# Designs tried in a protein design run: peptides against a protein of PDB entry 8YVU. Part 15

Target 1, 39 residues: chain A of PDB entry 8YVU
Amino acid sequence: PQLCYILDAILFLYGIVLTLLYCRLKIQVRKAAITSYEK
Target 2, 160 residues: chain B of PDB entry 8YVU
Amino acid sequence: TWLTVLKKEQEFLGVTQILTAMICLCFGTVVCSVLDISHIEGDIFSSFKAGYPFWGAIFFSISGMLSIISERRNATYLVRGSLGANTASSIAGGTGITILIINLKKSLAYIHIHSCQKFFETKCFMASFSTEIVVMMLFLTILGLGSAVSLTICGAGEEL

## One batch from the design tools (peptide; made by RFdiffusion4, then SolubleMPNN)

Design b1_p9_3_s4 (from b1_p9_3, 7 letters changed)
Fold by OpenDDE base, seed 5:
Structure b1_p9_3_s4 (fold): chain B 39 residues (1-39), chain C 160 residues (1-160), chain D 39 residues (1-39), chain A 9 residues (1-9)
Amino acid sequence: as target 1 above (39 residues)
Amino acid sequence: as target 2 above (160 residues)
Amino acid sequence: as target 1 above (39 residues)
Amino acid sequence: NLLLHNLFL
């Protein structure tokens, strides 16, 4: 049972970090698309 | 820069609120259907007795829908309505977190007092189940609050 | 403990989906960068 | 489906 809660905490943290990284990467893709349209 | 990012993700945040609300409703309906909360000893389901899964889900659903509609129609009155709804949802989320923390403390205290070494005892099982459900609801409420606060900041930035 | 395992399964699935989306988005950023350099 | 598609794709 303790291992399950530890795994939940790790997976939750991983999910948060991935969400932040995904948002940052999505912003980069949008910036790249705008820069390509202005050329 | 951050305000422009939040504006571009407003629909995403609105969808996150709706999803959080739907999951909370699902958990609420499952718990109410499987367990008779009125006959359970103690306050281990105090968050459910307070009706949080229901009213919290309504607030998050309304705020999420208003945020999506506001982004799509780009009308000033919808922006103000969305800001008001997201502010209300942020307050509701904060209240929900408080209720869930109190419930979690009561459930953990119950487990500690009864020295729940035997998982198969009905009372200990119910307290453990409550703890797990409350933790799930707490995570969902934190996600909903984060989305509502982000939408509130975005809406406030559009009015400046 | 059973709910903990269900949560683990949901968080794990979420992590996999986000990882796949992140990888696909990263590939798109790389392709956009290469196309911008060839111009 | 289109909202989810536009959100994630």
Scores: peptide ipSAE 0.417, ipTM 0.779, DockQ to the pose 0.029
Fold by OpenDDE base, seed 3:
Structure b1_p9_3_s4 (fold): chain B 39 residues (1-39), chain C 160 residues (1-160), chain D 39 residues (1-39), chain A 9 residues (1-9)
Amino acid sequence: as target 1 above (39 residues)
Amino acid sequence: as target 2 above (160 residues)
Amino acid sequence: as target 1 above (39 residues)
Amino acid sequence: NLLLHNLFL
């Protein structure tokens, strides 16, 4: 049971970090798309 | 830039909020149907006794629906209504987290005091089950609060 | 303990989906960067 | 469906 709760904490942290990285990457893709439309 | 991103994700955040609310409501109804919480000794189910799964789900559902409707109709009165509902849902979420943390502390204290080595003891089983449900509800409430706060910031940015 | 394993399964599935999305988005950013260097 | 399509594609 303790291993399950530790795994939950690690997976939750991983999910948050990936969500932040995904949002940053999505913003970069949008900026790149806007820059390609202005050329 | 961040406000523009939140505006584009407003419908997604509203759907996430409604989904979180429905899951919390389902957990609340299942626990109340299977367990007679009124006859359970102690504060193991204090969050359920406070009715949090029910009123919290209502606040989050209304907030999410108003956010989606406000985005779709793009009317000033709906934007203000959504902002008010999301602010209320953010306060409700913060209160819910506090109630759930108190419940979790009481459940863990109960397990410690009774030295719950025997999982098959009914009281220890109920305390363990409560702990697991409260942890799940905490995660869902944090997700709901994050969506409500994001929608509140987005709505406030549209009024400015 | 059984609910902990259910939560682990949900978080694991979420982590896999986010990882796939992140990889796809990273490939899109790379393709957009290559297309901008060829002009 | 369009939101999911725009999110994944």
Scores: peptide ipSAE 0.389, ipTM 0.772, DockQ to the pose 0.025
Fold by OpenDDE base, seed 1:
Structure b1_p9_3_s4 (fold): chain B 39 residues (1-39), chain C 160 residues (1-160), chain D 39 residues (1-39), chain A 9 residues (1-9)
Amino acid sequence: as target 1 above (39 residues)
Amino acid sequence: as target 2 above (160 residues)
Amino acid sequence: as target 1 above (39 residues)
Amino acid sequence: NLLLHNLFL
């Protein structure tokens, strides 16, 4: 049972980090698209 | 800027907030339908007795809907309304986290006091179940608060 | 304990979906960078 | 469905 709660904490942290990285990457794609449109 | 990012993800944040609210409502309704919380001894379901899954979900749903409508219609009055609703939802989320932490402490204390070595005892099972549900609700509330705060920052940046 | 395993399953599924979306987005960034380099 | 599509895609 303690292992389950540890796994929950790791998976939750992983989900947060991936969400932040996904948002940052989506911003980079949008910035690249805007820069390509102004050229 | 971070504000430009949040503005572009406003609909996503609003959908996330609504989804979190709906999951909280589902958990609240399931627990209230399966368990008579009024007959359970102790404060192991204090967050449910306070009605947090219901009023919190309403605030988060309204805030998320207003954020989506504000982004789609791009009207100044909707932006202000969304900012107000998101601020209210952020306060509600913070209050909800506090209530859930208090409930979690009471549930854990109950498990320790009753020396719940035998999982088959009904009282120990209920306290363990409460602890698990409260932890799930706490995670959902943190996600909802994160979305509401992000939407609040976005709306505040549009008014400047 | 059973609810902990259900949460683990949900978080694990969320992590997989986010990883796939992140990979797709990363490929899009790479394609956009290549298209910007050929212009 | 369209919202999810526009969100992720």
Scores: peptide ipSAE 0.419, ipTM 0.783, DockQ to the pose 0.029
Fold by OpenDDE base, seed 4:
Structure b1_p9_3_s4 (fold): chain B 39 residues (1-39), chain C 160 residues (1-160), chain D 39 residues (1-39), chain A 9 residues (1-9)
Amino acid sequence: as target 1 above (39 residues)
Amino acid sequence: as target 2 above (160 residues)
Amino acid sequence: as target 1 above (39 residues)
Amino acid sequence: NLLLHNLFL
């Protein structure tokens, strides 16, 4: 049971980090699209 | 397009394989150091008895290292070597998943048959511990297989 | 204990899906950068 | 190193 909760904590942390990285990348794509439209 | 992306992520995939292999090896060594698997009744540690944490870790480590070296040196002989190692690692990963699923079924069956109400009983504790470790090993093996398959596709596209 | 293993499976699936989406988004950023360099 | 830097940063 304790190892299962440790794995949950690691997977949860991984999911949060990936979500933040995905959001940052999505913002970069939007900024690149806006700058290409103004040219 | 997809092949070009896999080529650019080859080092990342190689590092992922090495990390997965090292974690798998750490679990294997800890379990073998704390428990005498040969004296445990039943097949609750069948994956460990088969030596999967050790040979699987070796295959994934070699595959990951060859992938990183191949990308850095960009030599044709290293690309072929990486392709061969990644193919072998993909086969090893698939075999590992099969062994771990069989182990998981045996561990769960043991818990059910012995009506393990007291987790502090040595046999029930070992079966529960085996189940937890096998699940962790299964997740790591799936991650390793995904990286090995991706590297195999990348290497195959460089030979064409 | 059974709930913990179910949570592990959900979090693991979520991590795989996010990794695939992150890879797709990274490909889109790289394609946008290449098309802006050829102009 | 540059690839890891570009991957995470």
Scores: peptide ipSAE 0.415, ipTM 0.783, DockQ to the pose 0.025

Design b1_p9_4_s1 (from b1_p9_4, 8 letters changed)
Fold by OpenDDE base, seed 4:
Structure b1_p9_4_s1 (fold): chain B 39 residues (1-39), chain C 160 residues (1-160), chain D 39 residues (1-39), chain A 9 residues (1-9)
Amino acid sequence: as target 1 above (39 residues)
Amino acid sequence: as target 2 above (160 residues)
Amino acid sequence: as target 1 above (39 residues)
Amino acid sequence: NLLLLLLKS
């Protein structure tokens, strides 16, 4: 049980990091799209 | 294209594969050091008895290293070598998953047969511990297989 | 213990999906960067 | 990539 909870913590942390990176990347894509539309 | 993406992430995939392999090796080493698996009754640690954490880790490490080297040197012979190694690692990963699933089934069956209500009994504790370790190893093996397959597809796409 | 394993499976699947989405988004950012450079 | 990790920091 304890090892399972450790794995959960690692996977959860990984998920949070990926979510933050995904959000940042999505914002970058949106900014790039806006810049291309103004040209 | 997907192939272009895989090429650009080849080093990352290789590093992930090596990391997964190292973690698997560490778990295998720890389990073998703490527990004398040869003296454990039953097939609760069948995957460890088969030596999967060791040979699987070797295959994944080699494939990951070859993938990184292939990307850095960008030589055709290294690409072919990486493709071969990743293919072998993919097969090894698939075999490993099968072994781990069988081990998991045996562990769960053992828990069910012995009606492990007393968690402090050595046999029941070992079966539960095995189940936890096998699940962790399954996750790691799936990650390693995913990276190996991705690298294999990338390498195959370079030869086409 | 059973709940922990279910959570592990969900988090693992979530991690895989996020990784795939991140890769797709990264490709889009790279394509946008190349398009801006040619301009 | 390392660049993304640096952007997080």
Scores: peptide ipSAE 0.427, ipTM 0.802, DockQ to the pose 0.023
Fold by OpenDDE base, seed 3:
Structure b1_p9_4_s1 (fold): chain B 39 residues (1-39), chain C 160 residues (1-160), chain D 39 residues (1-39), chain A 9 residues (1-9)
Amino acid sequence: as target 1 above (39 residues)
Amino acid sequence: as target 2 above (160 residues)
Amino acid sequence: as target 1 above (39 residues)
Amino acid sequence: NLLLLLLKS
């Protein structure tokens, strides 16, 4: 049971980090698309 | 192409494979040091009795190292060696998953038969602990297999 | 304890899906960068 | 991966 909670914590942290990275990449793609539309 | 992406991530995949192997080895050594698996009744630790954390870790480590070396030196003989090692590691990973699933089923069956409501009973505690460790090892093995297969596909693409 | 294992499975699946989406976005960003360089 | 860490900073 304790190992399960440790694994949950690691996976949760991993999920948060990936979500933040995904959001940042999505913003970059949007900025690139806007820049391509203005050109 | 997917092959180009895998080639660019080859070093990362190799490092991931080595890391997974090291974690598996650490778990294996800790369990073998703390528990006398040979004297434990039942097949709760069948994967450990089979030595999977050890030989599996060796295969994954060798495959990861060869993949990194092959990428850095970019020699044809190293590429072929890496492909062979990664293929062997993929087979080993698949075998490991099978062994771990069998162990997990036996552990769960043991818990069900003995109606392990009292976790303070030594046998029930060992079965629960084994189940948790086997699940963790299974996740790590799946990650290792994924990296090995990816490296195998990358190596095969370079030979074509 | 059973709920913990279910949570592990959900978080694991979430991590895999996010990893795949991240890889797709990364490829899109690279394609956008190449297109901007050719213009 | 290193580029992503740099993008985070």
Scores: peptide ipSAE 0.417, ipTM 0.788, DockQ to the pose 0.021; fails the geometry check
Fold by OpenDDE base, seed 5:
Structure b1_p9_4_s1 (fold): chain B 39 residues (1-39), chain C 160 residues (1-160), chain D 39 residues (1-39), chain A 9 residues (1-9)
Amino acid sequence: as target 1 above (39 residues)
Amino acid sequence: as target 2 above (160 residues)
Amino acid sequence: as target 1 above (39 residues)
Amino acid sequence: NLLLLLLKS
């Protein structure tokens, strides 16, 4: 039971970090698309 | 740029908020149907006694629906209404997190005080079950709060 | 304990989906960067 | 993005 809650915390933290990284990467894709359109 | 990204994802955030609200409501109704919370010793279901799964779900559902409608119709009055609803949902989510954390602390304290080594003991089983449900509700509330805050920021950016 | 494992399964699935989306997005950024460099 | 999620499914 305790190990399960620890795993939940790790997976939750991983999910938050991945969400932030995904948002940043999405912004980068949009910036790259704008740069390619202006060139 | 950030506001533009949030605006494009407003419908997704609204759907996520509604889904979170529905899951919270389902958990609340299941717990209330299976367990007689009034006869359970201690405050291990204090969040349910406070009615959080119900009023929280209503606030999140209204906020999500208003966000979707505001995006589809693109009317100024709907944008203001959505901003107000999302702000209210953000406050409700924050209050819900606080209530759930207090409930979680009480449930954990109950497990420690009664030295719950036997899982098959009724009191320890109920405390463990409450802890698991409260943790799930806490995760869902955090997701709902994140969506509501994101929608609030998006709406505030459109009004400025 | 079973409910904790269900939550772990959901969070794990969410993590896998986000990882795959992140990888796809990263490949798109790389392709966009290569196209902008060749132009 | 929801569109990317739908494309993956």
Scores: peptide ipSAE 0.452, ipTM 0.800, DockQ to the pose 0.025
Fold by OpenDDE base, seed 1:
Structure b1_p9_4_s1 (fold): chain B 39 residues (1-39), chain C 160 residues (1-160), chain D 39 residues (1-39), chain A 9 residues (1-9)
Amino acid sequence: as target 1 above (39 residues)
Amino acid sequence: as target 2 above (160 residues)
Amino acid sequence: as target 1 above (39 residues)
Amino acid sequence: NLLLLLLKS
């Protein structure tokens, strides 16, 4: 049972990190698109 | 800027907030329907007794809806209203987290005191169940708080 | 204990989905960068 | 975002 909660914590943290990384990547895509459009 | 990103994801964040709120409400209603919390000994369901799943869900739902409406209509008054609602929801979420943590501590303490090695005892089972539900609600509340805070920051940035 | 495992499953699924989306987005960024370079 | 999820499906 304790292992289950540890796994939950790890997966939750992983989800948060991935969400942040996804947001950052999406920003990069948008910046690239804007730069391409201005050219 | 981060503000620009949050603005573009405002609707998504609002939907996420509403979804989180609904899930919390569902859990609350299910637990209240299955268990008579008033007759359970101890404060292992203190968060439920406080009604957090209900009022918290309402706050988050209102905040999310206002955020979506504000984004769609692009009206200045709606932006301000959304900012206020999201701020209130953020406060509510923070309070909810606090309540849930306290409840979790009480539940864990109960398990420890009663040396619940045998989960076959009803009291130990209920304490364990409470712990699991509270943890789930805590995660959901953190997600909701994150969305509400993000929306608050977005709204504040639009007013500047 | 069963609820803990359910949460694990949900978080795990969420993590997988986010990872796939992240990969797709990363590929798009790369394609955009290549197209911009060839121009 | 949610839109991207829908596009993947």
Scores: peptide ipSAE 0.459, ipTM 0.802, DockQ to the pose 0.025

Design b1_p9_4_s2 (from b1_p9_4, 7 letters changed)
Fold by OpenDDE base, seed 2:
Structure b1_p9_4_s2 (fold): chain B 39 residues (1-39), chain C 160 residues (1-160), chain D 39 residues (1-39), chain A 9 residues (1-9)
Amino acid sequence: as target 1 above (39 residues)
Amino acid sequence: as target 2 above (160 residues)
Amino acid sequence: as target 1 above (39 residues)
Amino acid sequence: NLLLLLLSS
């Protein structure tokens, strides 16, 4: 049970980090699309 | 640029908030239906006794719905309403986190004091179950708070 | 204990999905960068 | 938008 809760914490943190990275990458894709449209 | 991104993701954040609220409500109703919390001695279910799964879910649901409606209709009064609702949801989420942390501490303390080696004992089982539910609720509340704060920032940016 | 394992499964699945989405998005950014360089 | 992004992939 204790190991399960530790795993939950690690997975939760990983999920948050991935979400932030995904958001950053999505912004980059959108910026690239806008730049391509202005050309 | 960040405000523009938040505006574009406002609907997604609202949907996430509603989903989180619904999950919290479901857990709350299931626990209240299956367990007679009033007859359980101790503060193992303090968050449930405080009614957080219910009022928190209501606040998050209203906030999410208002955010979606505000985005779709693009009316100034809806923007202000959404901002108010998201602010209230943020406060509710913060309060909920506090309540859940207190509940978690009490549950863990109970498990520690009674040295719950016998998981089959009703009290130890209930304490363990409460701990698991509280942890899940805590994760959901953090997600809901994140969405509510993001929506609040988005709404505040629209008022400027 | 069972609920903990269920949460682990959900978080694990979420992590996998986010990883796949991140990879796809990264590929899109690379393709956009290549297209921009050829212009 | 996330769904649209998923569909665009």
Scores: peptide ipSAE 0.460, ipTM 0.798, DockQ to the pose 0.020
Fold by OpenDDE base, seed 4:
Structure b1_p9_4_s2 (fold): chain B 39 residues (1-39), chain C 160 residues (1-160), chain D 39 residues (1-39), chain A 9 residues (1-9)
Amino acid sequence: as target 1 above (39 residues)
Amino acid sequence: as target 2 above (160 residues)
Amino acid sequence: as target 1 above (39 residues)
Amino acid sequence: NLLLLLLSS
């Protein structure tokens, strides 16, 4: 049971980090699209 | 720039908040249906006895709905309403985290006191089950709080 | 313990889905950058 | 936007 909780914590942290990275990447895509439209 | 990003993600955050609320309600309903919490000895399910899955889910659902409506209609009064609802949801989330942490401590203490070596003992099984459910609810509450805080920051930025 | 494993499975699935979405988004960013450079 | 992102994938 202790290992299961540790795994949950790691997977949860991984999910948060991936969500943040996904948001940053989405922002980059939007910035790239805006820059392409202004050219 | 960060405020602009949050504004563009308001609907997504609102949907996430509603989804989190619905999951919390589902877990609350399942636990209440399977277990007679009123007859469970001790404070193992203190968060459920306090009705957190229900009132917390209501706050998160209202906050999420208002956020979605505010984004779609772009009306000033809806923005203020969403800000208020998200603030209330953030407070509710913080309170929920506190309740869940207290419940978790009580559950762990129960397991320690009764020296739960036999898994099939009803009391030990219930304490372990409670711990697992509380951890899951804690994760969901953190996600809901994160969305509510993000929406609150976004709404506050729109009023400035 | 069984519920913990169920949570692990859900979090694991969520992590996989996010990873796939992140990869797809990264590919889209790269394609957008290439298209912007060719113009 | 999320739906468009899902459709574009």
Scores: peptide ipSAE 0.441, ipTM 0.801, DockQ to the pose 0.020
Fold by OpenDDE base, seed 3:
Structure b1_p9_4_s2 (fold): chain B 39 residues (1-39), chain C 160 residues (1-160), chain D 39 residues (1-39), chain A 9 residues (1-9)
Amino acid sequence: as target 1 above (39 residues)
Amino acid sequence: as target 2 above (160 residues)
Amino acid sequence: as target 1 above (39 residues)
Amino acid sequence: NLLLLLLSS
């Protein structure tokens, strides 16, 4: 049971990190699209 | 800016808040239907006795709905109403977190005092079940509070 | 313990979905960068 | 939005 809660904590942290990275990457894609459109 | 990002995701945050509220209501109703909390000895279900899953879910639902309506209609009076509702839901979420933490401490203390080695013992089973449910409710409440605070910041930015 | 396994399943599914979305987004960023370099 | 991104992929 303790291992299950530890796994939950790791998966939760992983989810947060991936969400932040996804948001940053999405912003980069949007910036790249705007730059390509201005050309 | 961060405000621009929050404004674009305001509807998503509102939907997330409503979803969190609905899950909290479902857990509250299931626990109240399966367990007679009034007859359970001890404060293992203190958060449920306080009715937090019910009133907390109502606050989050109203806040989320008002946020969605405010975004869609883009009216100044709705923005102010949404800001007020989100502020109220943020306060409710903070209070809920406090109640849930107190409940967790009581449940864990109960498990330690009774040396719950036998999971099949009724009292130990109820304490463990309460702990698991309260932890899930705590995570959901944190998510709801995060959405409410984000919506509050977004609404405050629109008033400026 | 059963509730912990349910939470693990939800978090695991969420992690898989986010990973797939992140990979797709990363591929799109790379394609956009290549297209901008060829102009 | 996110749904459109999922549909466009």
Scores: peptide ipSAE 0.415, ipTM 0.780, DockQ to the pose 0.019
Fold by OpenDDE base, seed 1:
Structure b1_p9_4_s2 (fold): chain B 39 residues (1-39), chain C 160 residues (1-160), chain D 39 residues (1-39), chain A 9 residues (1-9)
Amino acid sequence: as target 1 above (39 residues)
Amino acid sequence: as target 2 above (160 residues)
Amino acid sequence: as target 1 above (39 residues)
Amino acid sequence: NLLLLLLSS
């Protein structure tokens, strides 16, 4: 049972990190699209 | 800028806030339906006795809906309304986190005092169950507060 | 303990979905970069 | 939008 709570914490942290990375990547895609359209 | 990013994700943040609110409401409803919290000894379910899953969910839902409507209609009065709603939701979320932390401490203290090593004791089981539910609610509340604060910053930036 | 495992399952599923979405987005970025370079 | 991306998948 204690291991389960540790796993929850790890998975929660992983989810947060992935969400942040996804947001950053999405911003990069948008910037790339804008730059491509201006050329 | 960070403000520009928040503006672009305003609708998503609003949807996230509504979803978080609905999940909190569902958990509250399930717990209240399965357990008679009023007859449970101690302050193990203090957050539920305070009605946080219900009023918190309402605040988050209203805030999220107003944020989405404000973004879609792009009207000044809706922007101000969304800002007010998100501010209220942020306050509610902060209060909720405080209540949940207090509840969690009481639940853990109860488990420690009763030396709940045997899972088959009803009181120990209830305290453990409460701890698990409170932790889940705490995570959801943190997510909701994060979205509400983000929307508040976005709305404040539009008014400046 | 059972609720802990349920939370683990939800977080795990969320992590998988986000990973797949991240991979798809990364592939799109790469395709956009290649197309921009060819023009 | 993440929601739109989820809906489009």
Scores: peptide ipSAE 0.482, ipTM 0.796, DockQ to the pose 0.024

